# Peptides against a protein of PDB entry 3JWR: the designs that were tried, part 65

Target 1, 323 residues: chain A of PDB entry 3JWR
Amino acid sequence: TRELQSLAAAVVPSAQTLKITDFSFSDFELSDLETALCTIRMFTDLNLVQNFQMKHEVLCRWILSVKKNYRKNVAYHNWRHAFNTAQCMFAALKAGKIQNKLTDLEILALLIAALSHDLDHRGVNNSYIQRSEHPLAQLYCHSIMEHHHFDQCLMILNSPGNQILSGLSIEEYKTTLKIIKQAILATDLALYIKRRGEFFELIRKNQFNLEDPHQKELFLAMLMTACDLSAITKPWPIQQRIAELVATEFFDQGDRERKELNIEPTDLMNREKKNKIPSMQVGFIDAICLQLYEALTHVSEDCFPLLDGCRKNRQKWQALAEQ
Target 2, 298 residues: chain A of PDB entry 3JWR as posed
Amino acid sequence: TRELQSLAAAVVPSAQTLKITDFSFSDFELSDLETALCTIRMFTDLNLVQNFQMKHEVLCRWILSVKKNYRKNVAYHNWRHAFNTAQCMFAALKAGKIQNKLTDLEILALLIAALSHDLDHRGVNNSYIQRSEHPLAQLYCHSIMEHHHFDQCLMILNSPGNQILSGLSIEEYKTTLKIIKQAILATDLALYIKRRGEFFELIRKNQFNLEDPHQKELFLAMLMTACDLSAITKPWPIQQRIAELVATEFWEQGDQVGFIDFVCTQLYEALTHVSEDCFPLLDGCRKNRQKWQALAEQ

## One batch from the design tools (peptide)

Design b1_p21_1 (made by RFdiffusion4)
Fold by OpenDDE base, seed 4:
Structure b1_p21_1 (fold): chain B 323 residues (1-323), chain A 21 residues (1-21)
Amino acid sequence: as target 1 above (323 residues)
Amino acid sequence: AEETEHEENLELGEELAEHLM
């Protein structure tokens, strides 16, 4: 395609020029082409292109295929969300120095997972998919969308000319796919809630050990969630804008719940309850986010900007909730 | 009052997490 030719022929700017190592990064000013260039830079600077012998054209095609399989009519869970998740993963690996704690296969899997974790997201949650009796709810009992996202990821990876994993051995390929699946499924916040207690307790007891395979898997899951939720860590103007996108998507679901399911939406999804957004954001930060970024910062102190950003945004949301 | 507000905020935060899913 013309888009592929343009991307494949483009000079890829440095990570410094693109600011993709910054935890404060924003994609708002970037074109779709620039987001694809950033993504190439992430793969290159993580040594994934070299170590796994990726063909540049194949990587370009794969990125464009991933981007194409996100919906444009979804307010938040779109290519820009997946791109920002991957950018946070890149920043955590580089600036947060987590790269030194992981294998090249784990890094490869996490970056693919971050870009792929919401593929074909419909702007509705798993609860809506279940209640609407959607065909996907017949395929999967739990983490319905995350299983679908993984299936879409696998479909793209196996598509002609998109096989970025073709340089891997059979065992490396199996390992990578296992980690990708686990990482995508870890973005189900229900699984996060179930597993986080074990992680926090290991940290609290100073018993956390990345040499333990189970604790490694647990850490990769927590790191995925930390990157997925990373909007909450962004500088306040960016955070506000992303919170508006999230609220828009939730209100769109609430409107569909009223229309399609004949139910009254929860306060979160009720556009008439927009005034509760600040207090709900405080609650979300306290219940879900703070402990995660504290624990991540304990594993790597260079991840502190995520925790600091989360704390600053909590204060900003609290000040709005008091108005 | 602060404990009840904290508990209510935690419950709202968990509800938000359930809806982000």
Scores: peptide ipSAE 0.117, ipTM 0.777, DockQ to the pose 0.760
Fold by OpenDDE base, seed 3:
Structure b1_p21_1 (fold): chain B 323 residues (1-323), chain A 21 residues (1-21)
Amino acid sequence: as target 1 above (323 residues)
Amino acid sequence: AEETEHEENLELGEELAEHLM
């Protein structure tokens, strides 16, 4: 395609020029081409292109295929969300110094998972999918969307000319797919809530060991969630704008719940309760985010900017809730 | 009142978490 030719021929700027190592990174000023160039740089600077013998054209095609399989009519759960999740993963690996704690296969899997974790997202949550009796709810009992996202990821990885994993051995390929699946499923916050206590207890007891395979899997899950939720850590002007996108998508769901399901939406999904957003954001930070970024910062002190950003945004949301 | 508001905000935060999915 003309887009593929343009991407494959483009000079890929440095990670420093693109600022993709910054936890404060924003994609708002970036074109779709620039987001794809950033993604190429992430694979290159993580040595994934070299170590797994990726062909540049195949990587370019794969990135464009992933981007194409996000919906353009979804306010938040789109290519830009997946790209920002992957950028946070890249920043955590590089600036957060997590790269040296992981294998190349784990890094490969996490980056693919971050880019793929919301593929074909419909702008509605698992609860809506269940309540609407969507065909996906007949296939999966739990983490319905995350299973669908993984299926879409697998479809793209196996598509002609998109096989970025073709340089892997059969065992490396199986291992990578297992980690990708686990990482995408770990973005289900219901699973996060169930598993986080084990992670926090290991940290609290100073028993956390990445050489343990189970603790490694648990850490990869927590790291995925930390990157997925990383909007909450961004500088306040970026955080506000992302929160507006999230609220827009939730209100669009609430409008669909009224229209399609004939139900009253929850306060979160209710456009009329927009004034509750600041307090809900404080609650979300306290319930979900703070302990995660504290624990992540305990694993790697260089991840502190995520925790600091979360704390600063809590203060900003609290000040708005008091108005 | 602050504890109840904090619990409600935690429940809303967990609901937000379930709904971000």
Scores: peptide ipSAE 0.116, ipTM 0.776, DockQ to the pose 0.618
Fold by OpenDDE base, seed 2:
Structure b1_p21_1 (fold): chain B 323 residues (1-323), chain A 21 residues (1-21)
Amino acid sequence: as target 1 above (323 residues)
Amino acid sequence: AEETEHEENLELGEELAEHLM
C-alpha cells in the first residue's frame, strides 16, 4: 500500500527526538505516521529487531495492520490508547530500567501485548457484552473482550507478510505467545483487583523475587496494568483531555444501555452525572492507581515519575471536586 | 466524614475499575 511504502522508506528519528523515553510523553501532536515511526523506534531500541531478525518491511506492515484493527469511531479504546500504553511500557523498560530485569522474549511479548491489548475494542465493557447477549459472551465466561483482543492479535501475527515472529524458534514462539496471552488477559481490571493483593504483600514483606516464575508472571501482569492506566500519571493538561475521552466513551455506552437494554446507566456511564467526574477520578486514583505505582516504584525507583504524576493529578481532581 | 468519603471513593474507584474494561 502507499502507507506501507511511505512508512518503510521513512527515516526513523531517535528515541530522544521522539521523546518516547519520557513518562510525560503526549501523542496529541503526532500524526499516524509519526506514531508508527515511534513504534519502529521502540522495537529497534529494545534490540528486538536485531535479536529476533525482524525484516523492516514486515515490522512496518505489522504495525499498520495493528493500527488498522483499532476502530476509528471509539473515543478512547483506539490506536492512540494502545500506542500510549506501548510508549509507557517502553519508558518503563528504558527510563524505568525494567529492561534489565526481563528476558528479551518477555520484552518482545510485552511490547506486542501493549500494542495489541485492545484490538477491535467496541467502546463497551465486558458487562455490556454480557448483558447484550453478544456471541462473544457465549465463548468466554470472564475477560470476554481480552480473549477477543488476544484472538485478534494472533490473527494479525499469522497473517501473510505480518509474521514479525518468523525469526523465533518453535519454543521461543510458544513462550512469546503464552506471555502475550497472559499480558493481554491481565488488562482486565477485575483480574487486577483479584491479583494485586499478592503483589503488594510480596513488596511489603520484601519477599518479591523476579527469579520466581510465578512472581515474574504476576509482575508482568501488574506492569501491563500500570502501562494501560498510565494516562492518570500524565501532566495535568494531558490527563484532563484523556479523562474527557474516557468519559465520552462511557457516556456513549450509557446512552446505548438506555436505548438497547432499557436500563438506567450507573453514574460513571450517565451523561447527566458529568459533574461527578472529579470525585470519581479521586476515588479511582485512591482505590486502584496509587498502590500500583507505589509498588512499581519499589521494584524500580526510576519509575517514580509515574507515582509522582498520579499524586499530582489526585490533587488536581480533588481541587475540582471541592468546587 | 473522612472515613465515609474515603469508603465512598474506594467504592467509586472499584466501580470505575470494573467498568474501564
Scores: peptide ipSAE 0.109, ipTM 0.776, DockQ to the pose 0.685
Fold by OpenDDE base, seed 1:
Structure b1_p21_1 (fold): chain B 323 residues (1-323), chain A 21 residues (1-21)
Amino acid sequence: as target 1 above (323 residues)
Amino acid sequence: AEETEHEENLELGEELAEHLM
């Protein structure tokens, strides 16, 4: 395609020029082409292109295929969300120094998973999919969307000319797919809530060991969630704008719940309850985010900017909830 | 009042988490 030719021929700027190592990074000023260039830079600077012998054209095609399989009519769960998740993963690996704690296969899997974790997202949650009796709800009982996202990821990876994993051995390929699946499924916040207690207890007891395969898997899950939720850590103007996108998508779901299901939406999904957004954001930070970024900062102190950003945004949301 | 508001906010935060997915 003309887009592929343009991307494949483009000079890829440095990570420093693109600011993709910054935890404060924003994609708002970036074109779709620039987001694809950033993604190439992430693969290159993580040594994934070299170590796994990725062909540049195949990587470019794969990135464009991933981007194309996000819906443009979804306010938040789109290519820009997946790109920002992957950028946070890259920043955590590089600036947060987590790269030194992981294998190249784990890094490869996490970057693919971050870019792929919401593929074909419909702008509705698992609860809506279940209540709407959607065909996907017949295939999967739990983590319905995350299983679908993984299936889409696998479909793209196996598509002609998108096989970025073709340089891997059979064992490396199987290992990578296993980690990708685990990482995408770990983005289900219901699974995060179930598993986070074990992670926090290991950290609190100073028993956390990345050489333990189970604790490694647990850490990769927590790191995926930390990157997925990373909007909450951004500078306040960025956080506000992303919160508006999230609220827009939730209100669009609530409007569909009323229209399609004859259900009164929850306060979160209710367009008329916009005034509750600040208090809900405080609750979300306290219930979900703070302990995660605290624990992540305990694993790597260089991840402190995520925790500091989360704390600053909590204060900003609290000040709005008091008005 | 602050504890109940904090518990309600935690429940809302967990509900938010279930709904972000």
Scores: peptide ipSAE 0.123, ipTM 0.785, DockQ to the pose 0.644

Design b1_p21_1_s1 (made by RFdiffusion4, then SolubleMPNN; from b1_p21_1, 13 letters changed)
Fold by OpenDDE base, seed 1:
Structure b1_p21_1_s1 (fold): chain B 323 residues (1-323), chain A 21 residues (1-21)
Amino acid sequence: as target 1 above (323 residues)
Amino acid sequence: MAAAEEQKRLEEGRRLAEELI
C-alpha cells in the first residue's frame, strides 16, 4: 500500500527527538505516520529488530496491520490508546530501567502485547458483551474481550507479510506467545484486582524476586496494567483530555445500554452523571492506581514519575470533586 | 466515619475498575 511504502521509506527519528522515553509523553500532536515511526523506534531501541532479525518492511506492515485493526469509531480504546500503552512500556523499560530486569523475549512480548492488548475493541466492556449475549460471550466465560484481543493479535502475527516473529526459534516463539497471551489477559482489571494483593505483599515483605518464574509472571502482569492505566499519570492537561475520551466512550456505552438492553447505566456510564467524574476519578486512583505505582516504584525507583503524576492528578481531581 | 467513607470509596473504585474492563 502507499501507506506502507511511505512508512518503510521514512527516516525514523531518534527516541530523543520523538520524546518517547518521557513519562510525560503526549501523542495528541502526532500524525498516524508519526505514531508508526515512534513504534519502529521502540522496537529498534529495545534491540528487538536486531536480536530477532526483523525485516524492516515486515515490521512496518505489522505496525500498520495492528493500527488498522483498531476501530476508528471508538473514542478511547483505539490505536492511540494502544500506542500510548506501548510508549509507557517503552519509557518504563528505558527511563524506568526495567529493561535490565527482563529478558529480550519478555521485552518483545510486552511491547507486542501493549500494542495489541485492545485489538478490535468495540467501545464496550466485558459486562456489556455478556449482557448483550454477543457471540464472543459464548466463546469465553471470563476476560471475553482480552481473549478476543489475543486472538486478533495471533491472527495478525500469522498473517502473510506480518510475521515479525519469523526469526525466532520454535521455543522462543512459543515462549513469546505465552508471555503475550498472559500480558494481554492481565489487562483485564478484574484479574489485576485478584492478583495485585500477592504482588503488594511480596513488595511489603521485601520478598519480591524476579528470578522466581511465578513472581516474574506476576510482575509482567502488574507492569502491563501500569502501562495500560498510564493516562492517569500524565500531566494534568493531558489527563483531562484523556478522561474526556474515556467518558465519551463510557457514555456511548451507557446510551447503548439504555437503547439496546433497556437498562439504566451505572454512574460511570451515565451521561447525566458527568458531574460525578471528578469523585469517580479520585475513587479509581485510590482503589486501583496509587498502590500499583507505589509498588512499581519500589521495584524501580526510576518509575517514580508515574507515581508522582498519579498523586498530582489525584489532587487535581479531588479539588474538582470539592467544587 | 472517615475509614468507612474511605472503604466505601475503595469499593466504589473497585466497581468502577470492574466496569473499565
Scores: peptide ipSAE 0.122, ipTM 0.789, DockQ to the pose 0.673
Fold by OpenDDE base, seed 2:
Structure b1_p21_1_s1 (fold): chain B 323 residues (1-323), chain A 21 residues (1-21)
Amino acid sequence: as target 1 above (323 residues)
Amino acid sequence: MAAAEEQKRLEEGRRLAEELI
């Protein structure tokens, strides 16, 4: 395609020029081509292209295929969300120095997972999918959409000309797919809520050890969630704009819940309760975000900008809730 | 009062997270 030719022939700017190592990064001014160039730079600067012998054209095609399999009519859970999740992962690996704590296969899996974690997202949550009796709800009892996202990820990875993992051994390939699946499934916040207590207790007791395979898996899940939620850490103008996109998608779901299911939506999904957004954001930060970024900062102090951003945004939301 | 309000916020925030999924 013309898009592939343009991407494959383009000079890829440095990570410094693209600012993709910054936790404060914003994609708002970037074209789709520039987001793809940023993604190439992430793979290159993590040594993934070299270590796994990726062909440049295959990587370009894969990136464009991933981008194409996000819906354009979804306000928040689109390519830009996946791209921002991957950028936060890259920043956490580089600027947050988490790269030094992980294997190359784990890094490869996390970056693929971050880009792929919401593939074909429909702008509705698992509860809506279940209540609407969608065909996907017959296949999976829990984490319905996350299983679908992984299936889409696997489909793309196996598609002709998109096989970025073709340089891996059979064992490396199996390991990578296992980690990708675990990372995508970990983006179900219901799983995060169930598992986070173990992680926080290990941190609190100073018993956290990445050499333990179970604790490694737990850490990768927590890191994935931290990147997925990273919008809450962004500078206030960016945070506000992303919160508006989230609210738009949730209100669209709530409108569908009224129309299609004849139910009153929850306050989060209720367009008529837009004035509650600031207080709900404070509650979300306190219940979900703060402890995660505190624990992540304990694992790597260089991740502090995520925690600091989250704290600053809590204050901003609290000030709006008091108005 | 402050502890009860904090607990309520945590419960609300947890419920919100369950709805975000």
Scores: peptide ipSAE 0.139, ipTM 0.793, DockQ to the pose 0.746
Fold by OpenDDE base, seed 5:
Structure b1_p21_1_s1 (fold): chain B 323 residues (1-323), chain A 21 residues (1-21)
Amino acid sequence: as target 1 above (323 residues)
Amino acid sequence: MAAAEEQKRLEEGRRLAEELI
């Protein structure tokens, strides 16, 4: 395609020029082409292209295929969300120095998972999918959308000319797919809520050890969640704009819940309750985000900008909730 | 009063998390 030719022929700027190592990074000013160039730079600077013998054209095609399989009519859960999740992963690996704690296969899997974790998202949550009796709800009992996202990820990875994993051995390929699946499923916040207590207890007791395979898996899950939620850590103007996108998507779901399911939406999904957004954001930060970024900062102190950003945004939301 | 408001915020935040999925 013309898009593929343009991407494959383009000079890829440095990570410094693209600012993709910054935790404060924003994609708002970037074109779709520039987001794809940033993604190529992430794979290159993580040594994934070299170590796994990726063909440049195949990587370009894969990135464009991933981007194409996000919906354009979804306010938040789109390519830009996945791209920002991957950028946060890259920043956590590089600037947060987590790269030194992981294998190349784990890094490969996490980057693919971050880009793929919301593929074909429909702008509705798992609860809506269940209540609407959607066909996907018959296939999966839990983490319905996350299973679908993984299925879409696998479909793309196996598509002709998109096989970025073709340089891997059979065992490396199996390992990578396992980690990708676990990482995508970990973005189900219901699973995060169930598992986070074990992670926080290991950190609290100074018993956390990445050489333990179970603790490694747990850490990768927590890191995925930390990157997925990273919008809450962004500079306040960026945070506000992202919160508006989230609210738009949730209100669209609430409107559909009223119309299609004849139910009263929750306060979060209710357009008439928009005045509760600041207090709900404070509650979300306190219940979900703070402890995660605290624990991540204990694993790597260089991740502190995420925690600091989260704390600053809590203060801003609290000030709005008091007005 | 303050503790009840904070608990309400935490419960709202947990619901938010369940709804973000």
Scores: peptide ipSAE 0.160, ipTM 0.801, DockQ to the pose 0.719
Fold by OpenDDE base, seed 4:
Structure b1_p21_1_s1 (fold): chain B 323 residues (1-323), chain A 21 residues (1-21)
Amino acid sequence: as target 1 above (323 residues)
Amino acid sequence: MAAAEEQKRLEEGRRLAEELI
């Protein structure tokens, strides 16, 4: 395609020029082409292109295929969300120095997973999919969308001309796919809630050890969630704008719940309760986010900007909730 | 007190997770 030709021929700017190492990064000013260039830079600067012998054209095609399989009519869970998740992963690996704690296969898997974790997201949650008796709810009982996202990821990776993993051995390929699957499934916050207590307790007791395979898997899951939720850590103007996108998507679901399911939406998805957003954001930060970024910062102190951003946004949301 | 607060956070988190996903 013309898009592929343009991307493949383009000079890829440095990570410094693109600011993709910054935890404060915003994509709002970037074109779709620039987001693809950023993605190439992430793969390059993580040494993934070199170490796994990726052909530039194949990588370009794969990125464009991933981007194409996100829906444009979804307010938040679109290519830009996946791109921002991957950028946060890149920043955590580089600036947060987590790269030094992981294998190249784990890094490869996490970056692919971050970009792929919401593929074909429909702008509705698993509860809606289940309650609507959608065909996907017949395929999967739990983490319905996350299984679908992984299936889409696998489909793309196996598509002609998109095989960025063709340089891997059979064992490396299997390992990478296992980690990708686990990482995508870990973005189900229900699984996060179930598993986070073990992680926090290991941290609290100073028993956390990345040499333990189970603890490594647990850490990768927590890191995925930390990147997926990273909008909450962004500078306040960026956070507000992203919160508006999230609210838009949730209100669109709530409107569909009323119309299609004849259900009164929860406060989070109820357009009439927009005034509760600040207090709900405080609740979300306290219940879900703070302990995660505290624990991540304990594993790597260079991840502190994520925790600091989360704390600052909590204060801002609290101030709005008191008005 | 700390255990009860953590349990409350977990319950709130569970509820939020069910609404978010």
Scores: peptide ipSAE 0.099, ipTM 0.765, DockQ to the pose 0.378

